# Peptides against a protein of PDB entry 3KDP, part 48

Target 1, 230 residues: chain A of PDB entry 3KDP
Amino acid sequence: PFLIFIIANIPLPLGTVTILCIDLGTDMVPAISLAYEQAESDIMKRQPRNPKTDKLVNEQLISMAYGQIGMIQALGGFFTYFVILAENGFLPIHLLGLRVNWDDRWINDVEDSYGQQWTYEQRKIVEFTCHTPFFVTIVVVQWADLVICKTRRNSVFQQGMKNKILIFGLFEETALAAFLSYCPGMGVALRMYPLKPTWWFCAFPYSLLIFVYDEVRKLIIRRRPGGWVE

## One batch from the design tools (peptide; aimed at target 1 A175 A178 C183 P184)

Design b2_p24_1_s3 (made by RFdiffusion4, then SolubleMPNN; from b2_p24_1, 21 letters changed)
Fold by OpenDDE base, seed 1:
Structure b2_p24_1_s3 (fold): chain B 230 residues (1-230), chain A 24 residues (1-24)
Amino acid sequence: as target 1 above (230 residues)
Amino acid sequence: MEELLKRIEELLARVEELRAAVEA
């Protein structure tokens, strides 16, 4: 998000506070829960990796994490961001290059896509209004991410949802997301303004996309072990 | 920022309590 903020010169889609809420708040318990996941049925049938040649973090894992799943997550967040800004009169095309004027506190006549002028304060409210839904979008997409991280090869349907700690993690991150989004005072304390309930659904297609994509990937891995997709 | 950090710490503590309750 921050890279696109710089490159496209758009208003900040995700604040530092919301990033901290993701990294420290919503991700910790789910991430820890993976340590309690049951081993895949074939784990003892796999050859041990060669510690000299096989990197723990290889190009495939980087491609998967950052190039594939991370990109889908980012797209989900930006989709939500653009929807909210569009609902507030700022169409995506008009956001390009707008950052300079957007962040200038002395410019109080920034026009939206319909010629309505926005004060600095109004713009910042809209910006902060985007942060919470972006955060929630990441959480919703992380549901799928957490579930797909349960296994490397087995389908979720094969592995099942037996890890109670992981299930707890899904509820915890969701409850925390709801708390941070709707608890009174969060707008002042964390600049996390409440989101419309409908904005939760902006993430669902991307969550589903991640899930389907990974199930297809795992299916390919099961059919063609040792491929570049693994 | 300090208030934010305190709030995050409180939330994390609550999460740990809940986690411990689930593990018990």
Scores: peptide ipSAE 0.006, ipTM 0.187, DockQ to the pose 0.039
OpenDDE base, seeds 2, 3, 4, 5: peptide ipSAE 0.000, 0.006, 0.000, 0.000; ipTM 0.229, 0.253, 0.174, 0.174; seed 4 fails the geometry check

Design b2_p24_1_s4 (made by RFdiffusion4, then SolubleMPNN; from b2_p24_1, 21 letters changed)
Fold by OpenDDE base, seed 4:
Structure b2_p24_1_s4 (fold): chain B 230 residues (1-230), chain A 24 residues (1-24)
Amino acid sequence: as target 1 above (230 residues)
Amino acid sequence: MEELLKRIEELLKKVEELKKAVEE
């Protein structure tokens, strides 16, 4: 998100506050829950990794985590961001290069896509209005990410949802996201303004896409072991 | 959860202070 903010010179899509809420609030319990996942049925049939040749983090894992799943997650967040800005009169094309004028407190006549002028204070309200839905979008796509991380080769349908700690983690991160989004005073304390319930649904297609993509990937791995996709 | 929220609030205050310091 921050790289696109710099490269495309758009208004800040995700605030530092919301990033901290993700890293400290919504990621910890789900990540810990994976330690309690049951081993895949074929784990004892796999040779142990060679610690001299097999890196813990290999290029395949980086490609999968950052290059594929991470990109889908980022696209989900940006989709929500663009929807909210469009609902407030700023079409995606108009946002390109707008950051400089957007962040200038002395410019109080920034025009939207329809010629309406926005003061600095009004623009910052709209920017902060994007942060909470972007955060919630990340939480929703993390549901799928957490579920797909349960297994390397087996489908989620084969493994099942037997890990109660994982289920608890999903509820905890969702409850925390709802609390941060709707608790009175969060707009002042954390600049997390309440989101419309409809904005939760912006993430669902991307969450489903992550899930389907990984299930297809795992299906390919099962049919063609030792491929580049593993 | 309350401790986590307090920690987040403290970090946010620090970030806001840092942001002000960078803007000066």
Scores: peptide ipSAE 0.013, ipTM 0.308, DockQ to the pose 0.035
OpenDDE base, seeds 1, 2, 3, 5: peptide ipSAE 0.012, 0.007, 0.000, 0.000; ipTM 0.305, 0.257, 0.245, 0.238; seed 3 fails the geometry check

Design b2_p24_2 (made by RFdiffusion4)
Pose (drawn by RFdiffusion4):
Structure b2_p24_2 (pose): chain A 230 residues (1-230), chain P 24 residues (1-24)
Amino acid sequence: as target 1 above (230 residues)
Amino acid sequence: SNYIFAFIAIAIIIVAFIYTFFSL
């Protein structure tokens, strides 16, 4: 978001104070939760790992959290900023520029895509209404994430969901977000504004995509263990 | 409505926590 904020001089979809709600808020518990994960094989049957090669974090991993599942999480994140604004007037393209004027505290008279003129606090209360659910489609997609960052070889149907803590992390992560958006206060404290029902289910096809994509990866590997995918 | 939703969110967390505790 902060990347395109520079590219398409677009109204900032995801705010800073909004970001210290992901890893400090919703994400903390769900992540702590993997540490409680049983194995995927006789680990004490493999030679010991090798400090020089096969590191903790590596090419093949960053190529995943950043190069892959990372992007699909954002295509879903933007897609609802694009919805929050058009369902409220600003049909996408009439956005490719606004910021310069948009962020102006004096230009209280700015055309949307119909003619309607918006003040400052009038449209910002939508910009923050834009954060508030980018901050969700992020938590929504992290469901499909927290469930495939669960295993690295086994289908979720081979390993199942016996992690009676990781599931808590879900119920928490999600509900925490709702509370962070409906309590009389989070708006005037965090730029968090209540959401309309239709609004939450945005990232859903995307969460489910992240989900399906990861499952198919593992399958390939298990069918071709030396092959390219692995 | 906003209070109801806030309380439902808190209730879900509490219920889920309790369920997790008894499962362990």

Design b2_p24_2_s1 (made by RFdiffusion4, then SolubleMPNN; from b2_p24_2, 18 letters changed)
Fold by OpenDDE base, seed 3:
Order: structure tokens, then C-alpha cells, then sequence
Structure b2_p24_2_s1 (fold): chain B 230 residues (1-230), chain A 24 residues (1-24)
């Protein structure tokens, strides 16, 4: 999110404090939970064929898979951001290069895509209205990401949900998202205004997309053992 | 067009939101 803010010069889609809450609050417990995941039922049957080549290939493929998942997560957050700004009169094309004028407190006549003038205070309300649903979108997408990352080859339905720490991580992420979205004073403290409950559902298609993508990937790996998709 | 894709995506979100409001 912050990289696109710099590159595209758009209004800030996710505040630095909110990013910190993701990295330190929502990601840590899930990441630790994966260290306690039970080995896949089929790992014990494979002798390591070539420790030098197979390790490098696996690290590259894991890096590509996580990179692709991270791109889908970011896309989901940005989609929610662009929807909210479009509903408030700012079309995506109009946001390009707008950051300089958007962040200038002395400019109180920034025009939207329809010629409506926005004061600095009004612009900041709209910006902060985007932070919460962006954050919640990331959390909902992370549910799918965490669940799919517990296995490399087996379907989630084959491996099951045996890791209680992973379940706790999912609960913690959800509880933190609810706290940051609905606790009084978060608008002042974290620049996160309250979220309408209906916005939680905007992330579900992306969560489902990630889940389906990974299940299809794992299905291909199961059908073609030793393929480049592993 | 990217605009039509965005409009369709907005429509899907609105429908999903309306469905969610009916279920809640």
C-alpha cells in the first residue's frame, strides 16, 4: 500500500500506524502458528532426492507463491479503497498525482471528478474512511492465506484444522480488526473511522479467490509430482 | 474498458452489500 502511495502519488490508502498494526498485531500470531503446524501426512514418504537443487527450487517457488498471494491481498485492499473514493466523487484516474494537493492543508478547493470542492478536513475524513476497510480487507484475505499456507501439497480438507494455535491466530486477527474498527476514539488515535458491518463482505470474494487459487495449485502439484509449480 | 470493469465491480459490491444487509 505505501509503495503505491509513493509511486502513483495517490492519497494514502493505509496509514503507517495501521500498517504497523497489521505487521505486529495481525501477522505475528498467525506466522508463529504455522511453526506449530503438523507435518503433512505425505512428507515422511519422500526421500530427499537432491538437497542442493530441490532446496533452491522450493525456496524460489515459495517466494513466488507468497509474492503472488501478497499481490492479490494488495489488489483487494486497493479495490476497496478505489470503491470508497469513487462513492465520494473521486474516480481512480483523478486520484493519480492528486497527493500533493490532497495533503496541502492550505488548499481548500480540491475538486473531485464532478467539480465539487473539498476542504482539507473533508478530504482527510474521506482518507481516514478508507483506512479501516482497507485494513479489514487485508485481515479477511489473510484468513484464506493463513489457512492455505498450513500445507504445501495437501488440500486443507485433507489435512484438516488440527492446529489450535492457528485457530487462535484467526480469532486474534478478527478480534483486533473488530477492536480497531469499532472502539471509540480510534478515529483520533489511529486515524481509523468506524466501519459499517457491510464492508466486511467486500473482502470475501478475494478471500475465496485466494483459497480457490491455492487449492487448484495444490491439485496440479498432486497430479504432476515434481512439476515446476511445486 | 477499465471503467466498465470498475463499474461492474462496484455493482457486484453493491449487490453483495444489499445481500448482506438482508441477511443481517
Amino acid sequence: as target 1 above (230 residues)
Amino acid sequence: TLKELAERALEIIREARELAEKLL
Scores: peptide ipSAE 0.015, ipTM 0.277, DockQ to the pose 0.025
OpenDDE base, seeds 1, 2, 4, 5: peptide ipSAE 0.010, 0.000, 0.009, 0.014; ipTM 0.265, 0.260, 0.248, 0.269

Design b2_p24_2_s2 (made by RFdiffusion4, then SolubleMPNN; from b2_p24_2, 16 letters changed)
Fold by OpenDDE base, seed 4:
Structure b2_p24_2_s2 (fold): chain B 230 residues (1-230), chain A 24 residues (1-24)
Amino acid sequence: as target 1 above (230 residues)
Amino acid sequence: SLLELAKKALEIIKKAREITKKLL
């Protein structure tokens, strides 16, 4: 998100404090929970990793984590961001290059796509209104990400949801997201304004997309071991 | 149970919200 904020010069889609809440708050317990996942049923049938040739973090893992899943997460967040701004009169094309004027306290007549003028305070309210749904979108997508990370090769339906710590992590991250979104004072403390409950559903298609994508990937790996998809 | 965990989480959120309302 921050890279696009710089490159496209758009209004800030996600606050730095909110990013910190994702990294340290919503992602930490889920990530730890994966250490307690049951071994895949076929783990003893796999050849051991060669520590001299096989990197712990290979190009395939980087491609999957950052290039595929991370990109889908980012797209989900930005989709939510653009929808909210469009509902407030700012079409995506109009946001390009708008950051400089948007963040200027002395400019109180920034026009939207419909010629409406926005004061600095009004613009910041809209910006902070975007932070919370973007954050929630990431959390909802992280549900799918956490579930797909349970296994490398087996389907989630084969592995099952037996890891109680992982289930706890899903509830914890959701609870934390709800707390940060709806607790009084979060608008001042974190620049996260309350969102309508309907915004939680905006991420569901992306969460489903990740889940379906990974299950298809795993299915291909099972049918064609050693393929380029592995 | 998952339901108990969810209820506990909701209770914690409610308590936190009440504390924050008292501090503000």
Scores: peptide ipSAE 0.019, ipTM 0.450, DockQ to the pose 0.078
OpenDDE base, seeds 1, 2, 3, 5: peptide ipSAE 0.018, 0.018, 0.000, 0.015; ipTM 0.457, 0.475, 0.220, 0.378; seed 3 fails the geometry check

Design b2_p24_2_s3 (made by RFdiffusion4, then SolubleMPNN; from b2_p24_2, 19 letters changed)
Fold by OpenDDE base, seed 3:
Structure b2_p24_2_s3 (fold): chain B 230 residues (1-230), chain A 24 residues (1-24)
Amino acid sequence: as target 1 above (230 residues)
Amino acid sequence: ELKKLAEEALRKIKEARELMAKLL
């Protein structure tokens, strides 16, 4: 989100505080929970990692995490962002280059796509209205991301959901997201305005897409061991 | 300012986790 904010010069899609809530709040317990996951049923059939040739983090893992799954997550968040801004009169094409005028507190006549003028305060309300549903979208998509990260090769249906710490992590991140979204004073303290409950459902197609994508990927790996998808 | 906001966010996260631990 922050890279697109800089490159496209659009209004900030996700605030720094909101990013911190993701990285240090919602993601920590789920990430730690993966250390308690049961070994895959076929792990003893795999050769040990060669410490001289096999990196712990390889190009395939980086490509999967940042290049594939991370891009789908970002796409879900940006979809929600563009819909909210469009509903408030700012079409996606009009947002390009708008950041400079948007963030200037002395400009109180920024026009939307329909010629309506917006004060600085009004613009910031709309911006902060985008932060919460973007955040919630990421959390909902992270449900699928966490579940798919349980295994490298086996289906989630083969592995099962036996890790109680992971289940607790999914509950904790969801409850924290609800707390940050609906607790009184979060708009002032964290610049996170309350969202309509309907916005939670906007992320579900992307969460399902990630899950289906990874299950198909794992199916291909199981059918063609040693392929480029591994 | 960002540091203060970060500290406040972390405090709220901690409070939420403590509340959750009491409800479970």
Scores: peptide ipSAE 0.010, ipTM 0.302, DockQ to the pose 0.071
OpenDDE base, seeds 1, 2, 4, 5: peptide ipSAE 0.006, 0.008, 0.006, 0.007; ipTM 0.232, 0.269, 0.255, 0.289; seed 1 fails the geometry check

Design b2_p24_2_s4 (made by RFdiffusion4, then SolubleMPNN; from b2_p24_2, 17 letters changed)
Fold by OpenDDE base, seed 1:
Order: C-alpha cells, then structure tokens, then sequence
Structure b2_p24_2_s4 (fold): chain B 230 residues (1-230), chain A 24 residues (1-24)
C-alpha cells in the first residue's frame, strides 16, 4: 500500500495508525492460528528427502505464493479505495499526482473530476473514510488467506474447518474490524470513520479470487507434483 | 436489519465528520 502511495502520488489510502492496527491487532491472532493449523496440514508432515535442497526449494515456493496472495490483498484494498473516491467525485486518473495538492493545508480549492472544489478538511474526511474500508477489505481477504493456508496440496473441501483456533481467529479479526469501524471516537482517535455494511462486500470478489487461485494452484500441484507452481 | 445498520453507520459517520471538522 505505502509503495503505491509513493509511486503514484495518490492520497494516502491507509494511515500509519491503521497499519499498526493490522500488524498488532489483525495479524497476530491469525498468525498464531496458522502456527497451530500447520501441525494438522501436509506442509510439515512430509520429511524432506534432502533436508538442505528440498527445504530451500519449498521455502522459496511458499514465499512466492504468499507474496502473490499479499499482492491480491493489496489490490483488493486499492480497489475499495478507488471506488470510494470515485463515488465522492475523484476518478482514479485524477488521483494520480494529486497528493501534493491534497496534503497542502493552504489549498482549499482542489477540484474533483467534476469541477467541485474541496477544502482541506473535506479532503481529509474523504481520505479517512477510505481507511476503514481498506482495513475491512484486508480482513475479509485474510479470511480466504487463513483458510487456504490450512494445507499445501489438499482442497479446503477435503480438509474441512476442523481447527477451532483458526475459526476463533476469523471471528476475532472480524470483531476487531467491527469495533474499529463502529466504536464511537474511532474517527477522531484512529482516523477510521465508520462505513456502510455494504462496503464489506467490496472485498468478496478478491477473497473469492484468492480462494479460486489457491484451489487451481493446489489442483496443478496434485496433477503435476514437483512443478514450479508448488 | 441491514438498512437499520446502514442508517446507524451513516449517523455515526456524520457525527465523526462533524467532530473531525471541528478538530481540523
């Protein structure tokens, strides 16, 4: 998220406080849940035939797969960000390079894509309105990520949802997202304004995309064991 | 229920916006 913010010079899609909420609140319990789920998964059950070579290859392939999932998560967040800004009059093309004027407190006549002028305060309200749905999008996409990380090769339909710690983690991160989204004072304290419940659905296509991607990947691994997709 | 939740969310957003406008 932060790299695209710098490269594209767009208004900040995710604030520092929101990043801290992801790292300390949202990611911690899911990460613990994954550590327990790995014991049930096929990831740790296969002894490497060559501990030096097979471990390094598997670590590289796992790292690439999780890196791709993380990129899809970021794309989901940015999609939600662009939709909200477009609904407020800022088309994606207009946002490119706008940051300098957007963040300037002395410029109170920044025009949107339709010629409406926006004060600094109005722009910051719209910016902070994007933080919450971006965060919620990450949480919803993390549901798919947590579920697919249960196994390396087996379908979710084959493994099932047996890990109670994983299920608890999914509820905890969702409850945290709801708390940060709807608790009074979060807009002032965390710059996370509440969102309409309908915005939770903006992440679902990306959650589904991750799920389909992983199921296809696992299908390829099952059909072609030892391929570059593993 | 979703419409009521959406209405409550909008009311909270509007309140938070007013509070933010006072602080900015």
Amino acid sequence: as target 1 above (230 residues)
Amino acid sequence: ENEELARKALEIIERARKEAEELL
Scores: peptide ipSAE 0.015, ipTM 0.293, DockQ to the pose 0.029
OpenDDE base, seeds 2, 3, 4, 5: peptide ipSAE 0.000, 0.000, 0.015, 0.000; ipTM 0.217, 0.262, 0.380, 0.177; seed 5 fails the geometry check

Design b2_p24_3 (made by RFdiffusion4)
Pose (drawn by RFdiffusion4):
Structure b2_p24_3 (pose): chain A 230 residues (1-230), chain P 24 residues (1-24)
Amino acid sequence: as target 1 above (230 residues)
Amino acid sequence: VVVVFAVVTVVIVVLAVYYIVKYY
């Protein structure tokens, strides 16, 4: 978001104070939760790891959290900023520029895609209404994430969901977001504004994509263990 | 540990439901 905020001079989809709600808020518990994960094989049957090679964090990993399941989490994140605004007037393209004027506190008269003129606080209450659900489609996609960052070789149907804590991280993570968006206050404190029902289910095809993609990866590997995918 | 997480989750869920119902 902050990257395109510079590219397409677009209204900032995801705000800063909004970001310290992911890893400090929703994300904390779900992550703590993996540490409670049983194995995937006789680990005490493999030679010991080797401090020089095979590191904790590596190429093959960053190529995933950033290069892959990372992008797919954003295509879903933007897609609903694109919906929050068009379902409220600003049909995408009439966005490729606004910021310069949009962020102006004096230009209370700005054309949308129909003619309607918006003040400042009038449209910002939509910009923050744009954060509030980017902050969701992020939590929504992290369901499909928290469930494939669960295993690294086994299909979820081979390992199952016996992690009676990781599941809690879900119910928490999600509900925490709702509370962070409906309590009389989060708006005037965090630029968090209540959402309309249709609004939550945005990232859903995307959460389910992230899900399906990861499952298919593991399969390949287990069919071709020396092959390219692994 | 599980109990703690369960209690915390229930509390947050209850509050979330409460405020959503209140809003609508």

Design b2_p24_3_s1 (made by RFdiffusion4, then SolubleMPNN; from b2_p24_3, 18 letters changed)
Fold by OpenDDE base, seed 4:
Structure b2_p24_3_s1 (fold): chain B 230 residues (1-230), chain A 24 residues (1-24)
Amino acid sequence: as target 1 above (230 residues)
Amino acid sequence: LLEEVLKRTLEVVEKALAYIKAYL
């Protein structure tokens, strides 16, 4: 997320505080939950044929899969960001290079895509209105990520949802997202303005996409053992 | 509940697509 902010020079889609809340708040309990996940039925039974080569290949393939999932997550966040800004009159193409003028407190006549002038205060309101939905979008896509990370080869339907700690992590993450989104004072303290409930659903297509992607990946692995997709 | 979630999701997607279409 932050890399695209720098490269595209767009208004900040996700604040530093929201990033910290993701890294420290929403990711920790889920990560712990995965550590307590029951071993996949196949992982424990399959001894590596060549421990050195198979471990390296396996690490590369895991890294590739998680990298691809992470890209889908980022796309989900940016999708929500662009939708909100477009709803407020800022089309995606107009946001390119706009950050310099956007962040300047002395410029109170920044034009949107329709020629409406925005004061600094108005711009910051809409920016901070994007932070909360971006955060919530990440939480919602992380639900899918947590569920799919439970297994490497087997479908989630085959392994089932037996880990109570994982379920707790999903609820904790959701509760934190709700707290940060709706608790009074979060707009001032964290630059996270209250979220309209409708924006929670903006991430759902991406969560589904992540789920489908992983199930297809796992299906390919099962059908073509020893393939480059493993 | 699932039907309502799906309905609301579709509404948001349709809105998003409408904005994209208006942009293109």
Scores: peptide ipSAE 0.020, ipTM 0.393, DockQ to the pose 0.030
OpenDDE base, seeds 1, 2, 3, 5: peptide ipSAE 0.020, 0.000, 0.000, 0.019; ipTM 0.461, 0.191, 0.207, 0.379; seeds 1, 3 fail the geometry check

Design b2_p24_3_s2 (made by RFdiffusion4, then SolubleMPNN; from b2_p24_3, 18 letters changed)
Fold by OpenDDE base, seed 3:
Structure b2_p24_3_s2 (fold): chain B 230 residues (1-230), chain A 24 residues (1-24)
Amino acid sequence: as target 1 above (230 residues)
Amino acid sequence: LLEEVEKRTLEIVKKALEAIAAYL
């Protein structure tokens, strides 16, 4: 998110606060929970792997898969960001290069795509209005990511949801997202303005997409043992 | 500017941690 902010010179889609809340608040408990995940039911049925060749390939494939999932997560957040800004008069094309004028407190006549002038304060309200739904979008997509990461080969439907710590992590990150989105004073304290409840659903298609993608990947692995997808 | 960003970031981390701690 921050990289695209720099490269495209768009208004900041995700505040530093919000990034820290993701990295420390929403990701930590889920990540720890994965350490306590039960072994897959078929893990003991696998042939011994060659520790020299298979480890490097698996690490590359895992890194690539996480990288792809991370890109899909970012796309979900940016989609929400662009929709909110478009609803406020800023079309995506107009946002390119706008950061310099957007962040200048002395410019109070920045025009939107429709010729409406925006004061610095008004622009910052719109910017901070994007931070909360971006954050919530990431949390909703992380539900799918966490659930899919609990297994390498078995479907979630086969493995089940036996890890109580993982379930707790899902509730914790959701509760934190709700707290940061709706608690009074968060707009002043964290620059996260309240979110309309309907925006929680904007991420659901992306969460579902990640889930389906991983289930298909795992299905391919099950059907083609020893394939490059492992 | 970097020092101010770092200071703000640290303050934010602290507030976020306090909020998490208050929720737990």
Scores: peptide ipSAE 0.005, ipTM 0.234, DockQ to the pose 0.036
OpenDDE base, seeds 1, 2, 4, 5: peptide ipSAE 0.000, 0.000, 0.000, 0.000; ipTM 0.238, 0.249, 0.193, 0.217; seed 5 fails the geometry check

Design b2_p24_3_s3 (made by RFdiffusion4, then SolubleMPNN; from b2_p24_3, 16 letters changed)
Fold by OpenDDE base, seed 2:
Structure b2_p24_3_s3 (fold): chain B 230 residues (1-230), chain A 24 residues (1-24)
Amino acid sequence: as target 1 above (230 residues)
Amino acid sequence: LLEEVEKRTNEIVELAKKYIEEYL
């Protein structure tokens, strides 16, 4: 997110504090839950025939999967960001290069895509209004990620949601997201303005996409063991 | 519940707007 902010010179989609909350808060419990599930799965795995090669392949697969999922999560967040800004009159194309004028407190006549002028204060309200939905979008997408990462090869439908730690992680993330979104003072402290409940649903298509992607991936792995997708 | 959340959300947004107007 921050790299795209710099490269595209768009208004800041996600505040530094919110990034820290994701990296240190929301990602930690899920990572722990996944570590427990991996440990349990590794105990159930047949002894690797070749520990060195099989471990390397597994590590590469995990790294690639996390990288791909992370990119989809970021895309989901940016989609929500662009939707909110578009609803407020700023089309995605118009946002390119706008950061310099957007962040300048002395410019109070920044025009949107429809010629409406926005004061600095108004722009910052819209910007900070994007931070919370971006964060919530990541959390909602992480729900799907956690569910899919529960199993490396088996469908979620085959193993079910028996891991209590995973379920707890999902609730904890949701509770944290709700707390950060709706607790008084979070708008001032974290620049996370309150989120309309409808924006929680904006992430659902991406969660579904990740879910479908992973199920298809797992299906391919099951049908073609030892393929490049592994 | 959704209506109450929306109401509270709007209240907080209004407070945030006021805060921005006062401090920015």
Scores: peptide ipSAE 0.018, ipTM 0.349, DockQ to the pose 0.042
OpenDDE base, seeds 1, 3, 4, 5: peptide ipSAE 0.000, 0.005, 0.017, 0.000; ipTM 0.256, 0.244, 0.297, 0.229

Design b2_p24_3_s4 (made by RFdiffusion4, then SolubleMPNN; from b2_p24_3, 18 letters changed)
Fold by OpenDDE base, seed 4:
Structure b2_p24_3_s4 (fold): chain B 230 residues (1-230), chain A 24 residues (1-24)
Amino acid sequence: as target 1 above (230 residues)
Amino acid sequence: LLEEYEKRALEIIKKALEYIKKYL
């Protein structure tokens, strides 16, 4: 998110504090839950056919899968960001290169895509309105990520929701997102303005995409044992 | 400024976790 902010010179989509809340709040409990995840019975029972090559391939596949999931998360966050700004009159194309004028407190006549002039205060309100939904989008996408990480080969439906730590992680992330979104003073303290309940659903297509992607991946692994995707 | 934001974020996370622990 921050890299695209720098490269595209768009208004800041995600605040530094929200990034810290993701890194230290939302990601920690999931990471712990994964560390305590009971090794998939298939992973423990399957003797490595070739211990040297299969381990390297598996590590590369895991790294690639996590990298792809992270990219989908970022895309989900940016989608939510662009939707909110578009609803407020700023089309995505208009945001390119706008950062310099957007962040200048002395410019009070920044035009949107429809010719409406925005004061610095108005611009910052809409920017901070984007921070909370972006964060919540990441959390909702992380629900899918947590659930799919339970297994390497088995469908989520086969493994079930037996990991209590994972369930706790899902509740913790959701509770943190709700706290940051609705607790009084968060707009001033964290630059996270209150979230309309409808914005929680903006991330659902991306969560579904992650689920579909992972289920398809696992299906390919199951159908082509010894293929390049194993 | 970053350290102050980190400290504030950590305090808020701690409060949120305490709140969650109180209701769990």
Scores: peptide ipSAE 0.011, ipTM 0.277, DockQ to the pose 0.082
OpenDDE base, seeds 1, 2, 3, 5: peptide ipSAE 0.000, 0.000, 0.005, 0.006; ipTM 0.241, 0.235, 0.268, 0.252

Design b2_p24_4 (made by RFdiffusion4)
Pose (drawn by RFdiffusion4):
Structure b2_p24_4 (pose): chain A 230 residues (1-230), chain P 24 residues (1-24)
Amino acid sequence: as target 1 above (230 residues)
Amino acid sequence: SVVQIVSGVTIALVAVFVFLLIVS
């Protein structure tokens, strides 16, 4: 978001104070939760790891959290900023520029895609309404994430969901977001504004894409263990 | 406000439950 905020001079979809709600808020518990994960094989049957090679964090990993499942999480994140605004007037393209004027506190008279003229606090209360649900489609996608960052070889049907804590992380993570968006206050404190029902289910095809993609990966590997995918 | 909070939380929780059903 902050990247395109420079590219397409677009109204900032995800705000800073909004970001310290992901890993400090919703994300904390779900992540703590993996540490409670049983194995995937006789680990005490493999030679010991090797401090020089096979590191904790590596090429093959960053190529995943950033290069892959990372992007699909954003395509879902933006897609609803694109919806929050068009369902409220600003059909996408009439966005490719606004910021310069948009962020102006004096230009209270700005055309949308119909003619309607918005003040400052009038449209910002939509910009922050834009954060509030980017901050969701992010939590919504992290369901499909917290469930495939669960295993690294086994299908979720081979390993199942016996992690009676990780599941809690879900119920928490999600509900926490709702509370962070409906309590009389989170708006005037965090630029968090209540959402309309249709609004939550945006990232859903995307959560389910992240989900399906990861499942198919593991399969391939288990069918071709020395092959390219692994 | 209380109704909206309960409704929002209920929707969220139901969604998570449905997701878990899919995963199971």

